Peptides against a protein of PDB entry 5TUV. Designs and how they scored, part 47

Target 1, 107 residues: chain A of PDB entry 5TUV
Amino acid sequence: KEVIDRLRYLKAEIEDLELKERELDQQKLWLQQSIKNVMDDSINNRFSYVTHEDICNCFNGDTLLAIQAPSGTQLEVPIPEMGQNGQKKYQINLKSHSGPIHVLLIN
Target 2, 107 residues: chain B of PDB entry 5TUV
Amino acid sequence: AQECQNLEVERQRRLERIKQKQSQLQELILQQIAFKNLVQRNRHAEQQASRPPPPNSVIHLPFIIVNTSKKTVIDCSISNDKFEYLFNFDNTFEIHDDIEVLKRMGM

## One batch from the design tools (peptide; aimed at target 1 P70)

Design b2_p24_1_s2 (made by RFdiffusion4, then SolubleMPNN; from b2_p24_1, 12 letters changed)
Fold by OpenDDE base, seed 3:
Structure b2_p24_1_s2 (fold): chain B 107 residues (1-107), chain C 107 residues (1-107), chain A 24 residues (1-24)
Amino acid sequence: as target 1 above (107 residues)
Amino acid sequence: as target 2 above (107 residues)
Amino acid sequence: ELPKIHKSSIPTGFIFKAPEEQFI
């Protein structure tokens, strides 16, 4: 009797959690679509940028590369391996499918 | 008893997923706020200057920032159409996406 | 030392491909 009652309680709680999870999933989808619509707006897109000063204020004392690319650009960072000269190879691979990549040296 | 234990494990798994989804939802809200603040700032700045910034002085979204030591040697190979880039570094580096940068900017 | 990637929880724009241990 006690085990049966516990089973019923747990099943009911899981059903409530399923409803909550679906609610959060729906909220996420609507918010993602809202963000996309705002960012794709012509006026907002025109002003969707940062300046060299913005970047320099966030990072001090280092070499900074700013890489702008179209949405969907693939960025790969492999595990560093030893090269033929005995030095570790640190790499970034970028591949865009919809437009050119733009690189700026900051600082 | 075993069935109760299985359901308790499932309950805990769902609770953890819900917690993660709540965190992701908050992140999306902050991203939207940061973007709106950025756009508003830039619109105001351009109104005050009565002109847009020079094309090469700003970095449009989406972008990443690569941070490395000033001593790091960087080599870059570029495809003819500028759709593919290969960066080689002689030392380690850090990558920051645009959202993380906006957070550092206080947007 | 492995390169570090500071990425938001919800990806936007770039599609990252890297081992999990590189993400902070």
Scores: peptide ipSAE 0.700, ipTM 0.915, DockQ to the pose 0.860
OpenDDE base, seeds 1, 2, 4, 5: peptide ipSAE 0.694, 0.699, 0.696, 0.695; ipTM 0.916, 0.914, 0.915, 0.916

Design b2_p24_1_s3 (made by RFdiffusion4, then SolubleMPNN; from b2_p24_1, 13 letters changed)
Fold by OpenDDE base, seed 4:
Structure b2_p24_1_s3 (fold): chain B 107 residues (1-107), chain C 107 residues (1-107), chain A 24 residues (1-24)
Amino acid sequence: as target 1 above (107 residues)
Amino acid sequence: as target 2 above (107 residues)
Amino acid sequence: ELPVINKSSIPTGFIFSGPEEQFK
């Protein structure tokens, strides 16, 4: 029947999709490792920066803070809640496990 | 048949996962390209200037940019080892990661 | 107003945490 044919088609397609998904998983893993290797290279690391000019060209009119921290640094932005004085608390929590955090005021 | 319908759902779920993974893979490729372009730009710029940029004039990856109104009051609490930071704002703000900044830079 | 976080889908540096509503 038409149903039997559809079942066969679906099973075959699902098998192909499973193979494709595994291929993509491997490609992602490979690319992630490649990016890590490139960024960890001593020469690339030396030049892996942006300038104040770069930031100013991207943003204008506001106060700009640049926060540099080691990879893996935890960043949390809690939902603003009312403080003791009734003011909403806008916060950024940062926790590094491998090195110090650096903050620069851009403008 | 119920079996056919179940397989249709499974097929669609796999297709959506594959689509998401393809998008993520493309983003990773673009990230790698952007990083390489950044490094190349900086190497060339330093060669032309015949010196590295002054300290504290550049922001090394990984970083985030926080932008807020110039009227926003910002308080910062820092741990002794500078591994933990707490920022308090009296108003809302925006955060941009380094990848988003590189995109804005056209890298 | 909620703070807005503009980040890539797969960040390589900071590990963001928080409600999904904050992420653009």
Scores: peptide ipSAE 0.623, ipTM 0.916, DockQ to the pose 0.841
OpenDDE base, seeds 1, 2, 3, 5: peptide ipSAE 0.613, 0.621, 0.623, 0.623; ipTM 0.915, 0.914, 0.916, 0.916

Design b2_p24_1_s4 (made by RFdiffusion4, then SolubleMPNN; from b2_p24_1, 14 letters changed)
Fold by OpenDDE base, seed 2:
Structure b2_p24_1_s4 (fold): chain B 107 residues (1-107), chain C 107 residues (1-107), chain A 24 residues (1-24)
Amino acid sequence: as target 1 above (107 residues)
Amino acid sequence: as target 2 above (107 residues)
Amino acid sequence: ELPIINKSSIPTGFKFSGPEEQFK
């Protein structure tokens, strides 16, 4: 009886958790759509940028590259491997399908 | 019983997923707020200056920041349409997305 | 030493690919 009662309890709780998870999934979907709408707004899009000063305030002491690309741009960072000359190969591969990629050097 | 144990494992799995999804929702909310704050800041700044910033002085979203040592040699291969980029580094680097940058900016 | 990618745990404007060990 104890085991049976525990089983019933667990099944009921799992059912509640399933509902909660679906609710969260729906909320995430709505929130993502909301963010997209806000970012795609013409006025917001016009002002959706950071400055060189902003970047310099966040980072120092290194070479900084700012790479701007259209949403959905593919970014691949292969696992470093030995090149033809025995040097480790560090790479970034970028592929955009909807527009040009822009690169800025930040001092 | 084995069935009870299985349900307890499932319960725990669902609880963990729910926790993760709740955290992700909070993150999305913060991202939306940060973006709105960024837009507001830039609108105000341009109003005060009575002009937009120079086109090459700002980095539009979405973007990434690549930081590497000052000694790192960087080579870049670009397609004719600028839709594909290949960066080669002789040393390691770090990549930061725009969301992380906005966090560091305190938006 | 692997390059480090600092990104949100949720999808961003860029579609990242690579081993999980690269991501923070």
Scores: peptide ipSAE 0.595, ipTM 0.913, DockQ to the pose 0.875
OpenDDE base, seeds 1, 3, 4, 5: peptide ipSAE 0.586, 0.590, 0.359, 0.591; ipTM 0.914, 0.914, 0.901, 0.914

Design b2_p24_2 (made by RFdiffusion4)
Pose (drawn by RFdiffusion4):
Structure b2_p24_2 (pose): chain A 104 residues (1-83, 87-107), chain B 106 residues (1-49, 51-107), chain P 24 residues (1-24)
Amino acid sequence: KEVIDRLRYLKAEIEDLELKERELDQQKLWLQQSIKNVMDDSINNRFSYVTHEDICNCFNGDTLLAIQAPSGTQLEVPIPEMGQKKYQINLKSHSGPIHVLLIN
Amino acid sequence: AQECQNLEVERQRRLERIKQKQSQLQELILQQIAFKNLVQRNRHAEQQARPPPPNSVIHLPFIIVNTSKKTVIDCSISNDKFEYLFNFDNTFEIHDDIEVLKRMGM
Amino acid sequence: DPFKRVLDFSRPYEPSFNSDQLKP
C-alpha cells in the first residue's frame, strides 16, 4: 500500500530528527552554561554596563525608564482590563534592591 | 491510516521546533560575542577617561520601559515583601538588555 | 493570559513586549 510505507519512511526519518534534537538540546544547555561563566567573571561584571547615549540612540523620543534588578527577578504584566484600564508591572525581587534610572 | 496522519503532523512539529532551536542557538552565540565586545568597548573608553556609579551607567541585567511623554508613571511599594508595583495611565513597551545590545551593534 | 518575564542574561532572546498584545 501507499500508506504503509509512507509510514516506514516517516518512521525512518524522525529518529534522525530525534537525535538532532537531542544534540541541539545538549548544545544549548552548555552554551547557556558558558554564557553564565562569562557574565560572572569579576572583571567582566565590572564592565557589564550601558550608558545614557546608547539607550537614547536606540529609542527615539518619549520617556524612557531603565529598571535594573538582580538575576532571577520576576516580572509580571497583567491584562489591560478595566476597573479606567490598568497598565501595570509587578516586579518581585528576592535577591536584592532594584535601581531605576530615568533616561533623558 | 490515522497512524499516518499522526506522524506527519508530528514530523512537521519536530521540524518546526528543531528549526526554532537552531535559531535561538545562534542568538545565544550572538549574545556572547555582543557581551564580550561590550565589555571590551567599555574598557577602552575608561582608558581615555571613570564614570560614576548611579549616573550615566546601567548594569546588566536590565529592562527599558518606554511610554509617551504625557504618560504618568507611579511607583508603589506595599507591606508585602519583595514586591514592586508600577502603574501607567497609558500603554507602554518593555525592551530587554539583549535587544538594546543588538540595536547598538555589539 | 498574563505576561511573564524573568530577568536573566543567560536566557534566550525573546521579542519585546507591548501592552496592546494582551487580550482578555

Design b2_p24_2_s1 (made by RFdiffusion4, then SolubleMPNN; from b2_p24_2, 15 letters changed)
Fold by OpenDDE base, seed 1:
Order: structure tokens, then sequence, then C-alpha cells
Structure b2_p24_2_s1 (fold): chain B 107 residues (1-107), chain C 107 residues (1-107), chain A 24 residues (1-24)
């Protein structure tokens, strides 16, 4: 009896947790759409930028590249492997499908 | 007994997923707030300056920041349409997204 | 110096390029 009662309780709790998880999934979708709408607004889009000073204040002293690319741009960073010359290859591959990529040297 | 243990494991797994989803929702909320604060800051700044910033003095969202040593040599190959970029570095680098930058800016 | 990825974006294909070198 005790084991059966525990099983029933656990099954009921799992069902409630499934409902909660679905609720959170829906909330995520709504919030993602809200963010998109806010960012795509013409006024917000006009002012959706950071300055060189902003970037310099966020990072200490090394070479900083800012890469502006359209949403959905593909970013590939291969695992560093030894090249034919015995040097490790450190690479970034970018591919946009909806517009040009812009690169700025910050410092 | 074994079935109870299996359900308890499943229950715990669901609880952890729910916790993760709740955290992700909080991050999305903060992202939206940060973006709105950025827009407000920039609107105010342009009003005070009575002009927009120079085009090449700002980085429009979405963007990434690449941080590397001042000694790092960076080779960049670009497609004619600027839709594809290949960066080669002779040393390690860091990549940061615009969301992280906004966080570091205190937005 | 560390090698760090902080972006959640997807990437795949290969085209023809011209090259520029940046040194600071």
Amino acid sequence: as target 1 above (107 residues)
Amino acid sequence: as target 2 above (107 residues)
Amino acid sequence: QNYKRTLDLTAEPQPSFHSSSLTL
C-alpha cells in the first residue's frame, strides 16, 4: 500500500511539473517575440548601438575588433588544430545570408 | 521500490529543467531591460549633442567583440559582397556577444 | 591568454576571398 501510494503521488507530481515546464516554454516564446518586436521597432533600431568608449570600458587593453553582422549570421570557431607548418590554427568563420558584415578596430 | 526510484529520478530531472528554464527567462527579461536602457541613453545623448554620432564611431546591434593580445597578428579574408569573413589569428582570442557587453556596461 | 566562445550563433559554408592583415 505505501509503495502504491508513493507511486501515485510521484506520478501526479510529475504531471504537475510537466504542466509547469510547458508554461515556462510558452513564456519563453512570448518573451523572445517581445524582444524581437522591441529591437525591430524603427525608433529603437535607430538607437541600438554602443560606442567605442563603451567597448573600451568593458575590456582591458588588448586588440578589440567589433564585428557587426545581421541576425542569423553564422559564426564558426573551429577547434584549434596543428597546421601543416606546425602552428595551431585559430580561426573565426562568419557567413551572413541577409546583409554585409562590418568590422571595426576599436583600439 | 525500483519504480519509485525511477520516478524520483525523473521528478528531480524535471525540477532541474524547470529551474534552468526559470533562469533563462530571467536572463531574457534582463536583456530586454538592458536594450531599452541602451536606447534611452543614446536618445538622450543625441538630444544633448543635437546630432547623431558619426557612422564609424558606433557599433550597431547585433555584434560580437573579438579580444586578443596586441601581439596577435590577424589576417582577414573577405568575400566581394562582404557576406563571408575568414579571420586567422596566430594566437588565442576571446569572443563576446552584445548581450554580455550590455551587461558589462551596466545597462 | 585564453580561447573563449561566448556567442550562441550557428555557422557552415565556404566562398572566394580577398585578404587583409591587421597588426597592432
Scores: peptide ipSAE 0.061, ipTM 0.869, DockQ to the pose 0.053
OpenDDE base, seeds 2, 3, 4, 5: peptide ipSAE 0.041, 0.055, 0.041, 0.038; ipTM 0.861, 0.863, 0.864, 0.864; seeds 2, 4, 5 fail the geometry check

Design b2_p24_2_s2 (made by RFdiffusion4, then SolubleMPNN; from b2_p24_2, 15 letters changed)
Fold by OpenDDE base, seed 2:
Structure b2_p24_2_s2 (fold): chain B 107 residues (1-107), chain C 107 residues (1-107), chain A 24 residues (1-24)
Amino acid sequence: as target 1 above (107 residues)
Amino acid sequence: as target 2 above (107 residues)
Amino acid sequence: QNYKLTLDVTAPPVPSFKSTDLSL
């Protein structure tokens, strides 16, 4: 009785939460598409850049590499493991499918 | 009852997912705003300068920033078509995406 | 882990490369 009422209440609430979650999922998809459309616009794309100064202001005085690659470029950072020379291997692997990758040394 | 407890756990699980999704949506909104602000800034700057920036003076989106010590030795292996890159570091590094950069820029 | 990553990672194939020392 009381347990049954609680069960019914919980089931109804979960159903409402399912609806809310689906709504949020749809909103995410729409927003992602909106962002894509804005970024793919020819005018916006022309001005979608940062300067060396912008980067330098965001980070401390270590070596900074800027790697520009097309959307969809695959990035892999393997877990550092001991190499044959007794040193840990720190690596970045990049694979582009739609265009060349550009690397700039900032400092 | 056990069933009530199971549903309560499920309810809580869904509530947490909803909260996370709401946060993700907020981040996407901020990303879109930041991008629009970046574009506006650059348009205004180029209008005032009456010229576009030199091609190698800016980093076009999308990009990543790699930060490492100035003492780190970096070896970059590149394919002929520049679609594939392998970076080898003799020490640790950090990777930051363009979204984080825009945040740090205050866009 | 001794590095910081802010992006999701995917595994590309291992290609053949020419090398450039970016430390110089």
Scores: peptide ipSAE 0.048, ipTM 0.857, DockQ to the pose 0.053
OpenDDE base, seeds 1, 3, 4, 5: peptide ipSAE 0.029, 0.035, 0.032, 0.032; ipTM 0.860, 0.860, 0.860, 0.862; seeds 1, 3, 4, 5 fail the geometry check

Design b2_p24_2_s3 (made by RFdiffusion4, then SolubleMPNN; from b2_p24_2, 17 letters changed)
Fold by OpenDDE base, seed 5:
Structure b2_p24_2_s3 (fold): chain B 107 residues (1-107), chain C 107 residues (1-107), chain A 24 residues (1-24)
Amino acid sequence: as target 1 above (107 residues)
Amino acid sequence: as target 2 above (107 residues)
Amino acid sequence: QNYHMTLDPTAPPRPPFHSTDLTL
């Protein structure tokens, strides 16, 4: 009886948790749409940038590449393989589908 | 008893997912706030300067930052089409999200 | 496995990626 009651309780709780999880999923979608709307706003978009100084303040002493690309741009880093000269090849592959990629060298 | 144990495991799994989703929602909210703060900062700065920054002096969102040693040799090539880029490094690198940059900036 | 990401301003923060994280 106690085991049966516990099973019933657990099943009911799991069902409630399923509902809660779906609720959170919907909230995420709503928030994501909100963010998109804010960023796509003409005024916000005009001012949605950082400066070289901003980046330099965040990263000290290194060479920095700032790569700006449209949303949805795909980035891939292959597992480093040995090159012809015996040096490992560290690579970044970028593929945009909606616009140009812009690269700035910092430091 | 085994069925009860299985349901308890499932219950805990769902609780953890819910916790993770709640955390992600909070982060998205903070991201939106950071973005709005960035926009406000830039609007004010341009008003004070009475001009926009030079086109190649700023990095527009979304972007990523690639961080590597000053000694790293970097090669960049366009492949297949103008929207596909290949970066080659002779040494290790780091990739940072634009959101992380905003956090480091204190936005 | 190769590292993959998609630029998405609506995605939650991603931890920094280190190329050293990839091994054969």
Scores: peptide ipSAE 0.554, ipTM 0.909, DockQ to the pose 0.836
OpenDDE base, seeds 1, 2, 3, 4: peptide ipSAE 0.541, 0.539, 0.538, 0.540; ipTM 0.908, 0.906, 0.907, 0.907

Design b2_p24_2_s4 (made by RFdiffusion4, then SolubleMPNN; from b2_p24_2, 14 letters changed)
Fold by OpenDDE base, seed 1:
Structure b2_p24_2_s4 (fold): chain B 107 residues (1-107), chain C 107 residues (1-107), chain A 24 residues (1-24)
Amino acid sequence: as target 1 above (107 residues)
Amino acid sequence: as target 2 above (107 residues)
Amino acid sequence: QDYKRTLDVTAPPVPSFHSSDLSL
């Protein structure tokens, strides 16, 4: 009896958790769409930028590259491998499909 | 007994997923707030200056920041249409997305 | 996470620039 009761309780709780998980999934989708709508607004889009000063304030005095690219741009960072010269290759590959990529040297 | 244990494991797994989803949802909320604050800041700044910033002085979203040592040699190959970029580094680098930058800015 | 994904690049881009030239 005790085992059966425990099984029933656990099954009921799992069902409640499934409902909660689905609720959170829907909320996530809604919020993602909301963010997209806000960013796609013409006024918001016009003012959706950061400055060189902003970037410099976020990072210490290293070399900083800012790469602006359209949403959906493909970014590839291969696992570093030994080149023919015995040097490890550190690379970034970018591929845009909807517009040009813009690169700025910040520091 | 074994069935109870299996259900308890499943219960715990679901609870952890729910926790993770709740955290992700909060991050999205903060992201939206940060973006709105950024837009408001920039609108106010341009109003005070009575002019938009110079084109090469700002980085439009979406973007990424690449951070590397000052000693790192960076080579960049660019396609004619600027849709493809290949970066080569002689040392390690870090990549940060615009969301992280906005967080660091305190937006 | 997203930065570690290997993607196909259709063609090697040219021309090449050094870091000192990267203010495009």
Scores: peptide ipSAE 0.040, ipTM 0.860, DockQ to the pose 0.070
OpenDDE base, seeds 2, 3, 4, 5: peptide ipSAE 0.036, 0.039, 0.044, 0.036; ipTM 0.855, 0.859, 0.861, 0.858; seeds 3, 4 fail the geometry check

Design b2_p24_3 (made by RFdiffusion4)
Pose (drawn by RFdiffusion4):
Structure b2_p24_3 (pose): chain A 104 residues (1-83, 87-107), chain B 106 residues (1-49, 51-107), chain P 24 residues (1-24)
Amino acid sequence: KEVIDRLRYLKAEIEDLELKERELDQQKLWLQQSIKNVMDDSINNRFSYVTHEDICNCFNGDTLLAIQAPSGTQLEVPIPEMGQKKYQINLKSHSGPIHVLLIN
Amino acid sequence: AQECQNLEVERQRRLERIKQKQSQLQELILQQIAFKNLVQRNRHAEQQARPPPPNSVIHLPFIIVNTSKKTVIDCSISNDKFEYLFNFDNTFEIHDDIEVLKRMGM
Amino acid sequence: EEEELHEEAQQLAEEINQELQEAS
């Protein structure tokens, strides 16, 4: 039949696709690890910053609010319901205080 | 028969997912070279100048909140711990450290 | 330690609100 070996063929490709994903899952997991190791060198943390000019060049006009918090800080944004509509940002930081810079 | 329809849908799924994974994989590489160059760029600027800590500098990780000039922004801290509440009377946008690093080049 | 962090967070929230009021 046309269908029974449309199966054997498809069932012969997905393993190549399955192993390709396993490989891609391993590559991603120790690429992420190598990224974590670089952003926590003490020397590299020293220069891991951006200036006002940089932010102004990438955001034309308006009011800009820069919010800095430690890693793992959770940010929760509810739906714009009505109660006047509510536009709000719920920030939760367990590892430390947050720093807010008003960009001009 | 339906074992044929199930695997064709599953195949495309795996394909569409494996493709997106290869995309975020190179984005992660781009994230590292952009971070390395950003660090190298700041070191070079310090040899021609040190900028003060609370001003003119934003440390990673961070977010950028963009809204209209006529928008009022409120910051509330309550009795509950480890909580921050920001209110806006109008719409806003949130951008990440990764995107700003891309917009600036590397 | 959690009470000290909460007090620092209150101080920072007051400074933010002062800066936002000045900008308005």

Design b2_p24_3_s1 (made by RFdiffusion4, then SolubleMPNN; from b2_p24_3, 13 letters changed)
Fold by OpenDDE base, seed 3:
Structure b2_p24_3_s1 (fold): chain B 107 residues (1-107), chain C 107 residues (1-107), chain A 24 residues (1-24)
Amino acid sequence: as target 1 above (107 residues)
Amino acid sequence: as target 2 above (107 residues)
Amino acid sequence: SDDELHKENLELAKEINKKLEELK
């Protein structure tokens, strides 16, 4: 009887957790859509930018590449391999499907 | 009983997933707030300056930041017709998305 | 380490790709 009661209790709790998880999933979807709508707004889009100063202040002393990546851009980071000259090579591949990629160099 | 133990394991797994989803939801909320703050900042700045910033002085969202040492040699191959970019580095680099940058900016 | 940094970059790239795809 104790085992049966424990099983019943656990099953009921798991059912409640399933409901909670679905609720969170729905909230995530709505929030994602909300963010998209806010970003797509014409006024917000006009002011959705950062400056060179903003970027430099975040990464002091570094060389920075700022890549304005259109929607649908694919970023690939291959596994570093040894080059023909014996030097390890590090690479980034970018491919856009919707428009040109814009790159800025910031020192 | 074995069945009770199995359900307890499942219960714990679901609790952990819920915790993770709650954290992800909080991050999305922070992203939305950061974006709104960015827009407000820029609107205010342009009002004070009575003009928009020069087109090449700002980086529009969405964007990617790649940072590396100032000593790192960077080579870039561009195929405009295919919207493809290949970057080669002689040293390690770090990738950051726009959300992380906004966080570092204190938005 | 280089391997740890690569793993981090790879994970970030996956997330970025996912976000950019969702913005279409």
Scores: peptide ipSAE 0.542, ipTM 0.903, DockQ to the pose 0.026
OpenDDE base, seeds 1, 2, 4, 5: peptide ipSAE 0.522, 0.521, 0.523, 0.518; ipTM 0.902, 0.902, 0.903, 0.902; seed 2 fails the geometry check

Design b2_p24_3_s2 (made by RFdiffusion4, then SolubleMPNN; from b2_p24_3, 15 letters changed)
Fold by OpenDDE base, seed 3:
Structure b2_p24_3_s2 (fold): chain B 107 residues (1-107), chain C 107 residues (1-107), chain A 24 residues (1-24)
Amino acid sequence: as target 1 above (107 residues)
Amino acid sequence: as target 2 above (107 residues)
Amino acid sequence: SDDKLQELNKELAKEINEKLAAAK
């Protein structure tokens, strides 16, 4: 009797959680679409940029590369392996399919 | 009972997923706010200057930031069409997306 | 520590790829 009651309770709670999860999924979808619409707006797109100063203020004392990667660009960071000289290889591979990649050195 | 235990495990699993989804939703909200603030800032700045910034002085979204030590040697190989890039570093580096940069900027 | 950073970069790259793909 106690076990049966517990089972019923758990099943009911799980059903409520399923509804909550679906609600969150829907909210995420709507928000993602909203963000896309805002970013794709011509006026907003015109002003969707940061300055060199902005970047420098975020990373003090470092060498900085700013990579403007078009949508659809593939970024690959392989696991470092030992090179011919015994030094680990740290690499970044970029491949664009829609347009040229632009790189700026920030210092 | 085993069935009761199984349902409790499922319940906990769903609760954790919901928690994660709530966190992700909050991040999206912050992203939207940050972007709107960025656009507003830039619009105001250009109005004050009565001109847009020079094209090479700004970094348009979307972008990626790579930071490394000033002592790090960076080699870059670029395809003729600039669709493919290969970066080699002699030391470790960090990668950051535009969203993280906006956060660091306090947007 | 270095390995941890590289693993993080790998994960970040994956997330960035997903975002860029979704924007297409």
Scores: peptide ipSAE 0.468, ipTM 0.898, DockQ to the pose 0.026
OpenDDE base, seeds 1, 2, 4, 5: peptide ipSAE 0.455, 0.277, 0.339, 0.443; ipTM 0.899, 0.883, 0.892, 0.898; seed 2 fails the geometry check

Design b2_p24_3_s3 (made by RFdiffusion4, then SolubleMPNN; from b2_p24_3, 14 letters changed)
Fold by OpenDDE base, seed 3:
Structure b2_p24_3_s3 (fold): chain B 107 residues (1-107), chain C 107 residues (1-107), chain A 24 residues (1-24)
Amino acid sequence: as target 1 above (107 residues)
Amino acid sequence: as target 2 above (107 residues)
Amino acid sequence: EDDELEKKNKELAKEINERLKKAR
């Protein structure tokens, strides 16, 4: 049957796609580990920063907050709700578990 | 046949997942390149200046950028140990991670 | 537009949290 042949073809193709997907998953894992290793290097860590000028150039004319969040920091941005005065509440909540959070204001 | 249609749907689903994973992998590659370029830039700059930047003039990775209008009023409540921050805005704001900032910087 | 921004912020927050969690 033509249907049987089509089924066989589709099954074989799906098997090939499964192999491709696993390959991509492995590549992602290795690349993530590579990035971690590069960032954890002592020399790279020393030079892993941006300047105020860098940030201002990216967001011209805005008020900017730069938040240096240590690993393990939890960021929460709740959905805005109407306040008691009819004003929407726009909020950011930060919680650190490993150390102090540092915030810089850039105008 | 119904089975043939089911397999065709599955094939298409897998193709879309593979496409998404390929895109994500490319983003990781760009992230790694951007970080290496950032480190190289900073090393060169410090070599030329023969000194490191002032401690409060730079923002170390990882960081988060919050941008809002110059007219936005920002209230902040901070715990004594600086482990918890609560920000309130009277208007909308945008959040950006360090990866996006590096992209905007052209790294 | 505000709704789109809110959704974006929420999604980005999730991504940042996952990244910071893995960095532990």
Scores: peptide ipSAE 0.448, ipTM 0.899, DockQ to the pose 0.026
OpenDDE base, seeds 1, 2, 4, 5: peptide ipSAE 0.429, 0.424, 0.429, 0.427; ipTM 0.898, 0.897, 0.898, 0.898

Design b2_p24_3_s4 (made by RFdiffusion4, then SolubleMPNN; from b2_p24_3, 12 letters changed)
Fold by OpenDDE base, seed 3:
Structure b2_p24_3_s4 (fold): chain B 107 residues (1-107), chain C 107 residues (1-107), chain A 24 residues (1-24)
Amino acid sequence: as target 1 above (107 residues)
Amino acid sequence: as target 2 above (107 residues)
Amino acid sequence: SDEELEEKNKKIAEEINRRLAEAR
């Protein structure tokens, strides 16, 4: 009886957790759509930018590249391999399908 | 009983997934807030200046930031016809998305 | 470590690609 009661309790709790998980999934979808709508708004899009100062303040003392990545851009960071000279290869590959990629040297 | 143990494991797994989904939802909320704050900041700044910033002085979302040491040598190969970029670094680098940058900006 | 940084970069790149693909 104790085992049966425990099983019943656990099954009921799992059912409640399933409902909670579905609720969270739905909330995520709605929030994602909300963010998309806000970002696609013409006024918001006009003001959706950062300055060179903003970037420099986030990364003091570094060389900074800012990559304007249009929708559809593919970013690839290959696993570093040893070069012919015995040095690891550090690479970034970018490919756009919708428009030109714009790169700025910030610092 | 074995069945009780199995359900308890499943219960724990679901609880962990729910926790992760709650965290992801909070991140999305923060993203939305950060974006709205950015837009408000820029609107206010342009109103005060009575003009928009120069087009080459700002970085429009979405963007990617790559930071590396000032001593790092960066080589870039560009194919404009194919919208492809290849970056080679002689040392390690870090990649950051626009969301992380907005967080660092305190948005 | 370098290995940790490489793994972070890979994960960030994957997330960026996902977002850019969804925005298309």
Scores: peptide ipSAE 0.492, ipTM 0.898, DockQ to the pose 0.027
OpenDDE base, seeds 1, 2, 4, 5: peptide ipSAE 0.472, 0.475, 0.475, 0.479; ipTM 0.897, 0.897, 0.897, 0.898

